Peptides against a protein of PDB entry 3V4L. Designs and how they scored, part 140

Target 1, 386 residues: chain A of PDB entry 3V4L
Amino acid sequence: GQPLAKDKVALLIGNMSYWEHPKLKAPLVDVYELTNLLRQLDFKVVSLLDLTEYEMCNAVDEFLLLLDKGVYGLLYYAGHGYENFGNSFMVPVDAPNPYRSENCLCVQNILKLMQEKETGLNVFLLDMCRKRNDYDDTIPILDALKVTANIVFGYATCQGAEAFEIQHSGLANGIFMKFLKDRLLEDKKITVLLDEVAEDMGKCHLTKGRQALEIRSSLSEKRALTDPVQGAPCSAEALVRNLQWAKAHELPESMCLKFQCGVHIQLGFAAEFSNVMIIYTSIVHKPPEIIMCDAYVTDFPLDLDIDPKHANKGTPEETGSYLVSKDLPKHCLYTRLSSLQKLKEHLIFTVCLSYQYSGLEDTVEEKQEVNVGKPLIAKLDMHRGL

## One batch from the design tools (peptide; made by RFdiffusion4, then SolubleMPNN)

Design b2_p17_2_s4 (from b2_p17_2, 10 letters changed)
Fold by OpenDDE base, seed 5:
Structure b2_p17_2_s4 (fold): chain B 386 residues (1-386), chain A 17 residues (1-17)
Amino acid sequence: as target 1 above (386 residues)
Amino acid sequence: SMDAFMKRRLERALARA
């Protein structure tokens, strides 16, 4: 019979906004597009941008808890990285310059933990530079993957990826994602699919001799990302996976705020990623005696590090939200919360209405506090070390 | 059942995602 997945789970990490390293752009688009493709493949996707070392460790640990016998797992990372003597390291956004193995996540350690879960399929995709780090003297730990681990490891390497990111003035995919996205929905054994992606990259004159896809596999079975999920979640573990995923994707409900002056504001929420939310406000009713009115969001929790200069923008694009702007209501004020994993408490903020009456010179303010609980990934309390 | 509650929660999360 056709192979069945017990469930399908994915963790996608895109690191771009490095503190001490060159900023990247491709991971934004790549994580977003891969999220949408994996959702079409019935994956439960957690998508995270700009993680610290601690946040990356917690995200990987939570992902590993979702892996079980017959589950399909996919882990994708896009960002800075290095390889020393066959050990690959993912670089967190808070990594020092120079970084060392102690500041980074070892891919081989994660692969070792993945092979213990007896998964139906594990796919690990790395989209990072394969440079040696001359500041890391770490001795290689070369544990061989178990032959029965059903692991497929894809490593997309770019010599001079920095030069490719610099040449694109707009929103563009990384080279690996550009070729992967065209094939990802094909009903093929995952190793065959990745081999075809590697061939397509090798034929492209732009990538020839600069990028390669290395594939390592212990996959003895015919498994595809298109393999159907086995029926209703009958196990306690399947219910837990559904709970965790639903918690990580639960948006606040839209609210209609009524002010004493008779102005009504619609407050709405949209997810760009599991840790990135757009808040939008619109004036839905204004009494005729009010000539001017503006609605602002303010007083965010300090853990979110929201600069007021980047809040309350007239377009989603002015907040740095280029991907979901088409799906947002028009004629709002927009605020992007890009670090929801840092939120320790409930998201409480103020909606401030500034308005003027006809024939009065003075501006009047009314304020309402809004508590939306823990939105999206903030429900997982990733900041709490277990 | 808890399953029917979870299914409806997942369906709502999927419809918002």
Scores: peptide ipSAE 0.000, ipTM 0.376, DockQ to the pose 0.022
Fold by OpenDDE base, seed 4:
Structure b2_p17_2_s4 (fold): chain B 386 residues (1-386), chain A 17 residues (1-17)
Amino acid sequence: as target 1 above (386 residues)
Amino acid sequence: SMDAFMKRRLERALARA
């Protein structure tokens, strides 16, 4: 019969905004598009941008809590990285220059922990450089991996090579994701699907002789990303996984704020990623005696590091939100919160209404404090343990 | 939209709990 997944869970990490390393662009689009594709495949997807070492460790720990016997686990990483002695290291955004293994996450350590969960399938898609790091002389003593015959690695590059971004004037995929996205929904054994992606990369004049997909697998069974999830959750652990994922993906409810002047504001929320939310405000009612009226959001928690210069924009694109702009209401003011994992407390902020009456030159302000609790990934308290 | 998809998944996750 066709294999069944007990559940399907994916962690997607895109690191771009490095502190001490070159900034990347492709991970933004790649994580977003892969998220949408894996969702069509019934994956529970956690999508995270720009994680520190500590935040990456916690994201992996939370991902491992979503894994269990017969669950399909997929880890995607796009960012800086290296490979020493066959071990792949993912580089966090706060990694020093030069970075070492002590500053990075070892993929083979994550694999060991996934094997302890007795997963049905382990897929690693690594869109990173695979060059040796000559500043890291550490030979990781990895405990012997279990022989599970359910492991697939897709490396965006061959061993010792670089992953390339296609330089376009706009938002574009990385080379690997450009070819992967065209086949990812196909009902094929995952190793066959990746081999076809490798053939497509090899036929393209842009990638031929520059970048080649490498596949490493022990996959003995015909498992596909299209494999159906087993029906109703039959265990307490399956219920816990559903609740944990649901908790991490809950948006605040839309609010109607009423001001003393009689202005009504709609406050709405949209998810771009598991750690990225757009806040939008719109004036839904204005008394005729008020000639000008704007509703600004301000006084965000300091942990979010929100620059007021990038808040309250007339378009989603001016906030850096290019991917979800088509799904947002028009004629709002938009604010992008890109680091929800840093939120320690409830998201409390101020809605400031600035308005002018007909025949008065002075601008009047009214303020309301809004508490929306912990949105999205902030509910997992990824900072617990420091 | 991401929101409509997230909402439907949240609703399905909660309905299974």
Scores: peptide ipSAE 0.005, ipTM 0.383, DockQ to the pose 0.024; fails the geometry check
Fold by OpenDDE base, seed 3:
Structure b2_p17_2_s4 (fold): chain B 386 residues (1-386), chain A 17 residues (1-17)
Amino acid sequence: as target 1 above (386 residues)
Amino acid sequence: SMDAFMKRRLERALARA
């Protein structure tokens, strides 16, 4: 019979905006496209951009809470990384230069913790450099991994090699994701699927002799990412997992704000990633005596580090939101909140209406405070303990 | 839209909960 997954959970991390290291671009598109594909495969996907060490640890801990016996776990990482002594290290955005193992997350340690959950399948897709870090001679004493025969690693590059970003003038996938996305929906054993991706990379003139996919697997069973999820959640743990994932992906409801001048504003919310939300405002009603009217959002929580220069843009693209712009309403002002994992409190902000009456030169302002609770990943309180 | 997809998926996740 076809194997069944008890559930399917994925954590996707894309680190780009490094503090002390070269900035990357590919992880943005790669995490977004992979999220959409894994969603079509019935995965519960948490997608996170630009995580610090602490935030990455918390994201992994929350991911591990979604894992249980017979659950399929997938971890994808795109960012800086290294490999020492067969251990893969993911580099957080706040990592010092040079970074060490103490500043990074060890993938084999995460695998150990996944094995303790008795998962049905463990897939790691690592789109990072695999060069040795000569500044870190520490051999992580990892406890021996259990023999679970359910592990698959897809490394975007060979051991000791670099992963390359193809510098395109626009938004483009990384090399690995470019080939992976074309096959990811195929009903094939995951190791066969990855082998076909490796063949496609090997046939392409751009990647031939530059980057090769390495597959490491102990997978003894014919498991695929297409394997159906078992029916109704019969366990309390499955219920908790569903609720936890649902909490991390709940958008605020759209609101209609009414100002004293008689202007009505529609306030809406869109998810780009689990930690990235777009706020949009539109004027839905304006009295005829008001000639000019602009509605902007301000007074965000300081933890979000919102630059006003990037807020209240006439297009989603001007906020840095290139991926979801087609799904957004037109003729709004747009603000991108890219660090929802930092939000300690409720998302409270001000909607400010600036308007002018016919025959008055002076602009009038009205303000309304809006509390939308904890949006998306902020509901998990990933900062608990700071 | 991703929102309508996410909403329907949340609704399905909650209905499965």
Scores: peptide ipSAE 0.000, ipTM 0.390, DockQ to the pose 0.023
Fold by OpenDDE base, seed 1:
Parts: C-alpha cells; sequence; structure tokens
Structure b2_p17_2_s4 (fold): chain B 386 residues (1-386), chain A 17 residues (1-17)
C-alpha cells in the first residue's frame, strides 16, 4: 500500500535582515511559496522570518514538539550559513561578524533531536552557502546518530560552494526554490524528486557549472511528500500537535469599532507568515457631515519595533507586504507587524480616528484601545524560552 | 511607483508556480 504519514509538519526559516552581514531578499519569496506548496501537501507549516539565535532555538524546540512517531518532519532554511567538517550551520540574524558555531544552529544537532522523536521521515532543505568558515575551528562532537534510514538532505549547493540569489531587481526566488517549486507537488519518492530538481538545475544554462544541488540520503523506504496523512487524530499526541499548530496560526477576529461621531471602522488581520501579520483598517460607515476621516493604528508594544513611518500605508506593498496583497481588502490603511515572536504581552494598540466636519477647519480625533491577545506565533511565547 | 513594479514582479514569480 502507499506509505502513510502519521502527520506532516514543516518549519520554514528565512533569514534576510542580518545585523552584521549582507542582507538577503530571496528567503522572503522562497519561504512564502514553499509554505503554500507544503500546505497543498497537507503539511502543518510554521513559517518564520528574521530570527535571532534565541528565537531560532525556540522555533526548533516548538517544531520538535510537533514531531512524534511516524510524523514527517521537514526543515527548510534560507539564509546565510556555512559547513565545517560535514556539519551545517544556520546563521541567525543577530550573529556577530565573524560568526562561530556558538552563534549558530547546527543542523546535525536538530537531526539528532528529530531521530529521538521516531519520525517517519526527516527532510532538510538547506538553501544556504556551504563554504567553510575559517573563523570557526571548533569540531562539534556529535553523538552517534541512530540508524533510522529515513533522512534526506537537499543542499541548494555543493560542499564548499555558494548559493546564489537571482539578482533580478526586486522579489524573485533563489535558484534552488525556482526549480524545487516546479516539482514539489509530484507523487515521487523525495530523493527521486530532488534528483529531478538537480537535473533541471544542471540543464539550465544560468545554473550549469555555477550551482548544483547535492542530495544526501539514508532513506530506505519509498516516502514522498505527497504521502497521505493518517485519518482523524485518534491519539492525545495528535490532538496536542494539532492544537499547537492551530495556536501558532490563530488570527485575531475581525472587529467593527464604533466611534462617538458615528464613524464605523472595520479592523482586520491577515497572516503573511507565522510571525508576520498585516493589520488593516477600513471605514465602513461615515456620517455625511464628516467630509474626511482616516483610521490610524498606533501605540504598539515597544517589543515589536514598529516604525510609525511604515505604518498606516495606503497599500500593503508600501508596508513591505508584497505577497498577501492580493488576498487583502482594497481601500484600507495597512500596517505590517513583522516580528510577532518578540511580543511578550498581549497585542494592545490604539485605533485613532482623525476626522473633519463640513464647515469646521479643525480636525477632531477619537481613540479606542484594542486588545487582540497574542496573535499567531506570539501564543507560543518564543521570547520566554522553553 | 516602485511598489507597482515589485507587485508585477511578484505576480510574475507567483504565476510561474
Amino acid sequence: as target 1 above (386 residues)
Amino acid sequence: SMDAFMKRRLERALARA
């Protein structure tokens, strides 16, 4: 019979906004497109952008809580990275220059922890540079891995090589994701699928002799990303996994705010990523005596580092939200919260209505405080440590 | 605007998916 997954869980990390390293662009699009494809494959996907070392550790720990016997685990990483002595290191956005192993997450350590969960399949997709870091001379002493015969690594590059972004002016996929996305939905053994992606990269005149996919696998079974999830969650562990994923993806409900002047504001929320939310405001009712009115959001928690200059934009794109703009209502003011993992408390903010009456020169303001609790990934309290 | 250019480019990136 076709293999069954007990469940399918993916953690996708895209690091772009490095403090001490060159900023990247491809991870934004790559994480978003891969999230949508994996969701079509019935994966529970956690998608995170721009994580610090501490936040990456917590994201991995939360991902490991979603893993159990026979669960398919997929880790995707796009960002800076290096490989020393066959160990792959993912570089957090707060990593110093130069970075060392103590500032980075070792993929083989994550693999060890995934093997302890008795997973049905472990897939690592590493879209990072694999150059040696000459500033890190540490040899990680890893315990012997269990012989699970269920591991697949897809490296976007050969050992010692660089991963390239397609230097097109604007949003574009990385080279690896560009080819991976065309095949990811195919009902094939994951190693066969990745081998076909490697062939496609090798046939392309742009990538030929510049970037090659490397596949490492111990996978002895015919496992595919298309393998169906075992039916309704019948175990306590399956219920916990479903609840943890649901908790990390719960949006605030849309609300209608009524102001004393008789203006009604719709306040809505959309997820771009598990740690990135768009707030949008729209005027749904305006008395005829009010000639102009705008509904601004302000007074966000300081932990979110929201620049007011990037808030309350007339388009999602002006906030830096290019990906979900098609699914958002039109004619709103938009604000992008890009670091929900930093939120220590409830998301409390002010909706400020600025308006003008016909025949009055002065603008009037009314304010309402809104508490939406902990949205999306903020419910996992990633800032507190496990 | 730069935004309309980025949007059209994203639309082209996503339409190839």
Scores: peptide ipSAE 0.000, ipTM 0.322, DockQ to the pose 0.014; fails the geometry check

Design b2_p17_3_s1 (from b2_p17_3, 9 letters changed)
Fold by OpenDDE base, seed 2:
Structure b2_p17_3_s1 (fold): chain B 386 residues (1-386), chain A 17 residues (1-17)
Amino acid sequence: as target 1 above (386 residues)
Amino acid sequence: SAKFVKASENDLFKEDP
């Protein structure tokens, strides 16, 4: 019979906005497109951008809570990284220069923890460099891994080589995701699918002799990302997993604010990623005596590090939201919250209405405070240890 | 066309000329 997954869970991390290292661009598009493809494959996807070491550790811990016996686990990482002695290290955005193993997450340690969950399949897609870090002489003494015939690594590059992104004037995928996305939905054994992606990279004149996919697998069974989730009656564990994922993906409901002047504002919310939300405001009713009317959001929690110069933009693109702009309402003011993992408290902010009456030169302001609770990933309290 | 290397630390942007 076709193999069945008990459930399917993916953690996708894209690090771009490094503090002490060169900034990347491809991880934004790569995480977004991979999220949409894995959702079509019935994966529960947690998608996170620009994580610190502490935030990455907590994201892995929350991902491990979604894993259990016979669950398919997929980890994707796009960012800076290195490989020492066959161990892969993911570099957080707050990593010092030079970084060491103590500042980074070891993928083989995550694999050990996934093997303790008795997962049905473990897939690692590592879109990072695999060069040796000459500033890190630490030999990781890893405990012996369990012998499981269910592990697949897809490395974007060969051992000791670099992964590349192509500089375009606009948004573009990294090289690995460019080829992976065209095949990811195919009903094939995951190792066969990745081998076809490797062939496509090898045939392309842009990538030939510059970057090659490496596949490392112990997978003895014919398992695919297309394998159906077992439609068993709601096990208590499946219910807990569904609730834990839903908790991290709950958006605030749209609100209608009414001001004393008779203006009505719609306040809406959209998820770009599990830690990135767009707030949008629109004027839905205006009295005819009001000639000009604008609705601004302000007074955000300091933990979110929101620059007011990047808030209340006339387009999603001016906030850096190029991917979800087609699905957003038009003629709004847009604000992007890119660090929801940092939120310790409820998301409380002010909606400020600025307006002018016909025949009066002075602008009038009205304000309302809005509490939307903990949106998306902020419900997981990823900062509980500080 | 400047390739952005997902570099570990030491790889300077080689501007290909």
Scores: peptide ipSAE 0.035, ipTM 0.670, DockQ to the pose 0.034
Fold by OpenDDE base, seed 4:
Structure b2_p17_3_s1 (fold): chain B 386 residues (1-386), chain A 17 residues (1-17)
Amino acid sequence: as target 1 above (386 residues)
Amino acid sequence: SAKFVKASENDLFKEDP
């Protein structure tokens, strides 16, 4: 019969905003597009941007809690990385220069932990450089891996080579994701699908002789990303997994705020990623005696590191949100929260209404505090490991 | 480090002449 997945779970990490390393651009679009494709494939997707070492460790731990016997696990990483002695290292945004294995996540260690969960399929898609790091001579003593014959690595580049992104004036995919996205929905064995992606990259004049996909697999079964999820979640573990994923993707409810002047504001929320949320405000009612009226959000938790200069924009694009702008309501003020993983407490902020009465020169302000709890990934308390 | 290739999206799909 066709193979069945008990469930399908993906962790997508895109690191771009490095502290001590060159900033990247492609991971933003690549993580977003891959998220949408994997959702069409019935994956539970956690999508995270710009993680520190500690945040990456916790994201992997939470991903491993979603894994169980016969579950398909997919890890995608886009960012800086290196490969020493056949071990792949993902570089966190806070990694020092030079970075070492002690500052990085070893993919083969994650694979070991996935094998302990008795997963049905383990897919690693690594959109990173595979160059040796000459500052790290540490050979990880990896414990013997189990013989599971359910492992696929898709490396965006050959061993010892670099991965590339194309510098456009706008947003664009990395080279690997550009070809992967066109085939990802095909009902093919995952190794055959990746081999076809490798052929497409090899036919392109820009990538030919510059970047080639490497496939490393031990896959004895015809497993595909299209494999259907096995029926209703009958186990307690499957219910827990569904609840954990749902909890990590729950948006705050939209609110209608009423001010003493009689102005009504709609406050709404949208997810761009599991750790990136857009807040938007709109005036839904204004008394005729009020001539000017604006609704600003302010007083965010310091842990979110929100620059007020990037808050309360007239367009989503001015906040750096280009991907979800079509799904957002128009004629709002927009604020992008890009670091929800850093939120220790409830998201409490102020809505400030600034307005002017007809025939008064002075601007009046009214304020309301709003508590929206822990939105999205902040519900997982990715800080509890200290 | 990831290297930036200065190519337009349209250049990736230009068939070799």
Scores: peptide ipSAE 0.020, ipTM 0.524, DockQ to the pose 0.025
Fold by OpenDDE base, seed 5:
Structure b2_p17_3_s1 (fold): chain B 386 residues (1-386), chain A 17 residues (1-17)
Amino acid sequence: as target 1 above (386 residues)
Amino acid sequence: SAKFVKASENDLFKEDP
């Protein structure tokens, strides 16, 4: 019979905004496009941008809680990285320069923990450099991995080589994702799919002799990303997993705020990623005696580090939101919350209405506090332990 | 010319000619 997945869970991490290292661009597009493709494959996808070491550890721990016997687990990482002695290290955005293994997440440690869950398939897609880090002499004594089948690594590059992004004037994929996305939905054994991606990279004049996909696999079964999920969750563990995932993806409901002056504001929310939300405001009703009015969001929790200069923009693009702008309502003010994983409390903020009456020189302000609870990934309390 | 940006240390901008 066709293999069945008990469930499908993916963690996607894209690190771009490094503190002490060169900034990347491709991970934004790559994580977003891969999220949409994996959702079409019935994956429960957690998508996270710009994680610190601590936040990456917590994201992996929460991902491991979603894994169980016969579950398909996929980890994608795009960012800086290195490989020492066959161990792959993902570099967090807060990593020092130079970074060491103590500042980074070892993929083989994550694999060990995934093997303990008796997963039906483990896929690692590593879109990072695989050069040796000469500043890290640590030989990781990895405990012997269990002899489990059903592990697949897709490395965007060969051992000791670099992974690249193509600099375009606009949004562009990394080289690996550019070829992977064209095949990811194919009903093929995952190792066959990745081999075809490797051939496509090898035929491309841009990538030939610069970057080649490496496939490492212990996959003894014909498993595909297209394998259907087993029907209704019958186990208590499957119900808990579904509830935990649903909590991490719950958007606040749209609100209609009514001000004392008779202005009505629509407040809406959109997810760009599991840790990135767009707030948008629009004037839906204005009394005729009010000549001008603007609705600003302000007084955000300090944990979010919201610069007011980047809030309340006339376009999503001015907030740095280029991917979801087509799906957002037009003629709003937009604010991008890019670090929801830092939120310790409920998302409480102020909607400030500034307005002017016809024939009055003075601007009037009305304020309304809004509590939307913990949106998206903030429900997981990824800061617990600080 | 496709500008390749390295995801590694020093040579971010090799303009291939």
Scores: peptide ipSAE 0.041, ipTM 0.660, DockQ to the pose 0.032; fails the geometry check
Fold by OpenDDE base, seed 3:
Structure b2_p17_3_s1 (fold): chain B 386 residues (1-386), chain A 17 residues (1-17)
Amino acid sequence: as target 1 above (386 residues)
Amino acid sequence: SAKFVKASENDLFKEDP
């Protein structure tokens, strides 16, 4: 019979906005497109951008809580990275220059922890450089991996080589994701699928002799990303996993705010990633005596590090939201919250209505505080360890 | 020409000649 997954869970991390290292661009599009493809494959996907070391550790811990016996686990990472002694290190955005293993997440340590969960399949897709870090002479003493015969690594590049992104004026995939996305939905053994991606990458005149996919696997069974999830969650653990994932992806409900002047505002929310939310405001009713009015959002929690210069924009694109802009309502003011993983408390903010009466030159302001609870990933309380 | 940007620290700014 076709293999069954008990469940399918993916953690996707895209690090771009490094503090001490060159900024990347491709991870934005790569994480977004891969999220949409894995959702079509019935994966529970957590998608996270621009994580610190602490935030990456917590994201991995929360991912491991979603794993159990016979669950398919997929970890995708796009960002800076290195490989020392056959161990792959993912570099957080706050990593110092030079970074060391103590500042980074070891993929083989994550694999060990996944093997302790008795997972049905472990897939690692590593879109990072695999050069040796000569500033780190630490030999990781890793415990011996169990012989589980359910492991697949897809490395975007060969050992000791670099991964590339193509610099475009617009949004573009990294090289690996460009080829992976075209085949990811195919009902094939994951190692066969990745081998076909490697062939496509090798046939392309742009990538031929520049970058090659490496596949490392110990997969004894015909497992595919298309393998159906086993029916209704029969265990208490499966119910908890489903609830935990659903909680981490729950948007605030849209609100209708009424101001004393008689203006009504629609406040809405959209998810771009598990840690990235767009807030949008629109005027849905305006008294005729009010000639102009705008609804601004302000007074966000300091933990979110929101630059007011990027808030309250007339387009989603002006906030840095290029991916979900087509699905957003038009004629709003838009604000992108890109660091929801930093939110320790409820998302409380102010909606400020600025308006002008006919025949008065002075602008009037009315303010209303809004509490939307903990949106998306902020519901996981990733900070509970402090 | 599509400029390939290396995802590694050292070479992101090397213009292809």
Scores: peptide ipSAE 0.024, ipTM 0.534, DockQ to the pose 0.033

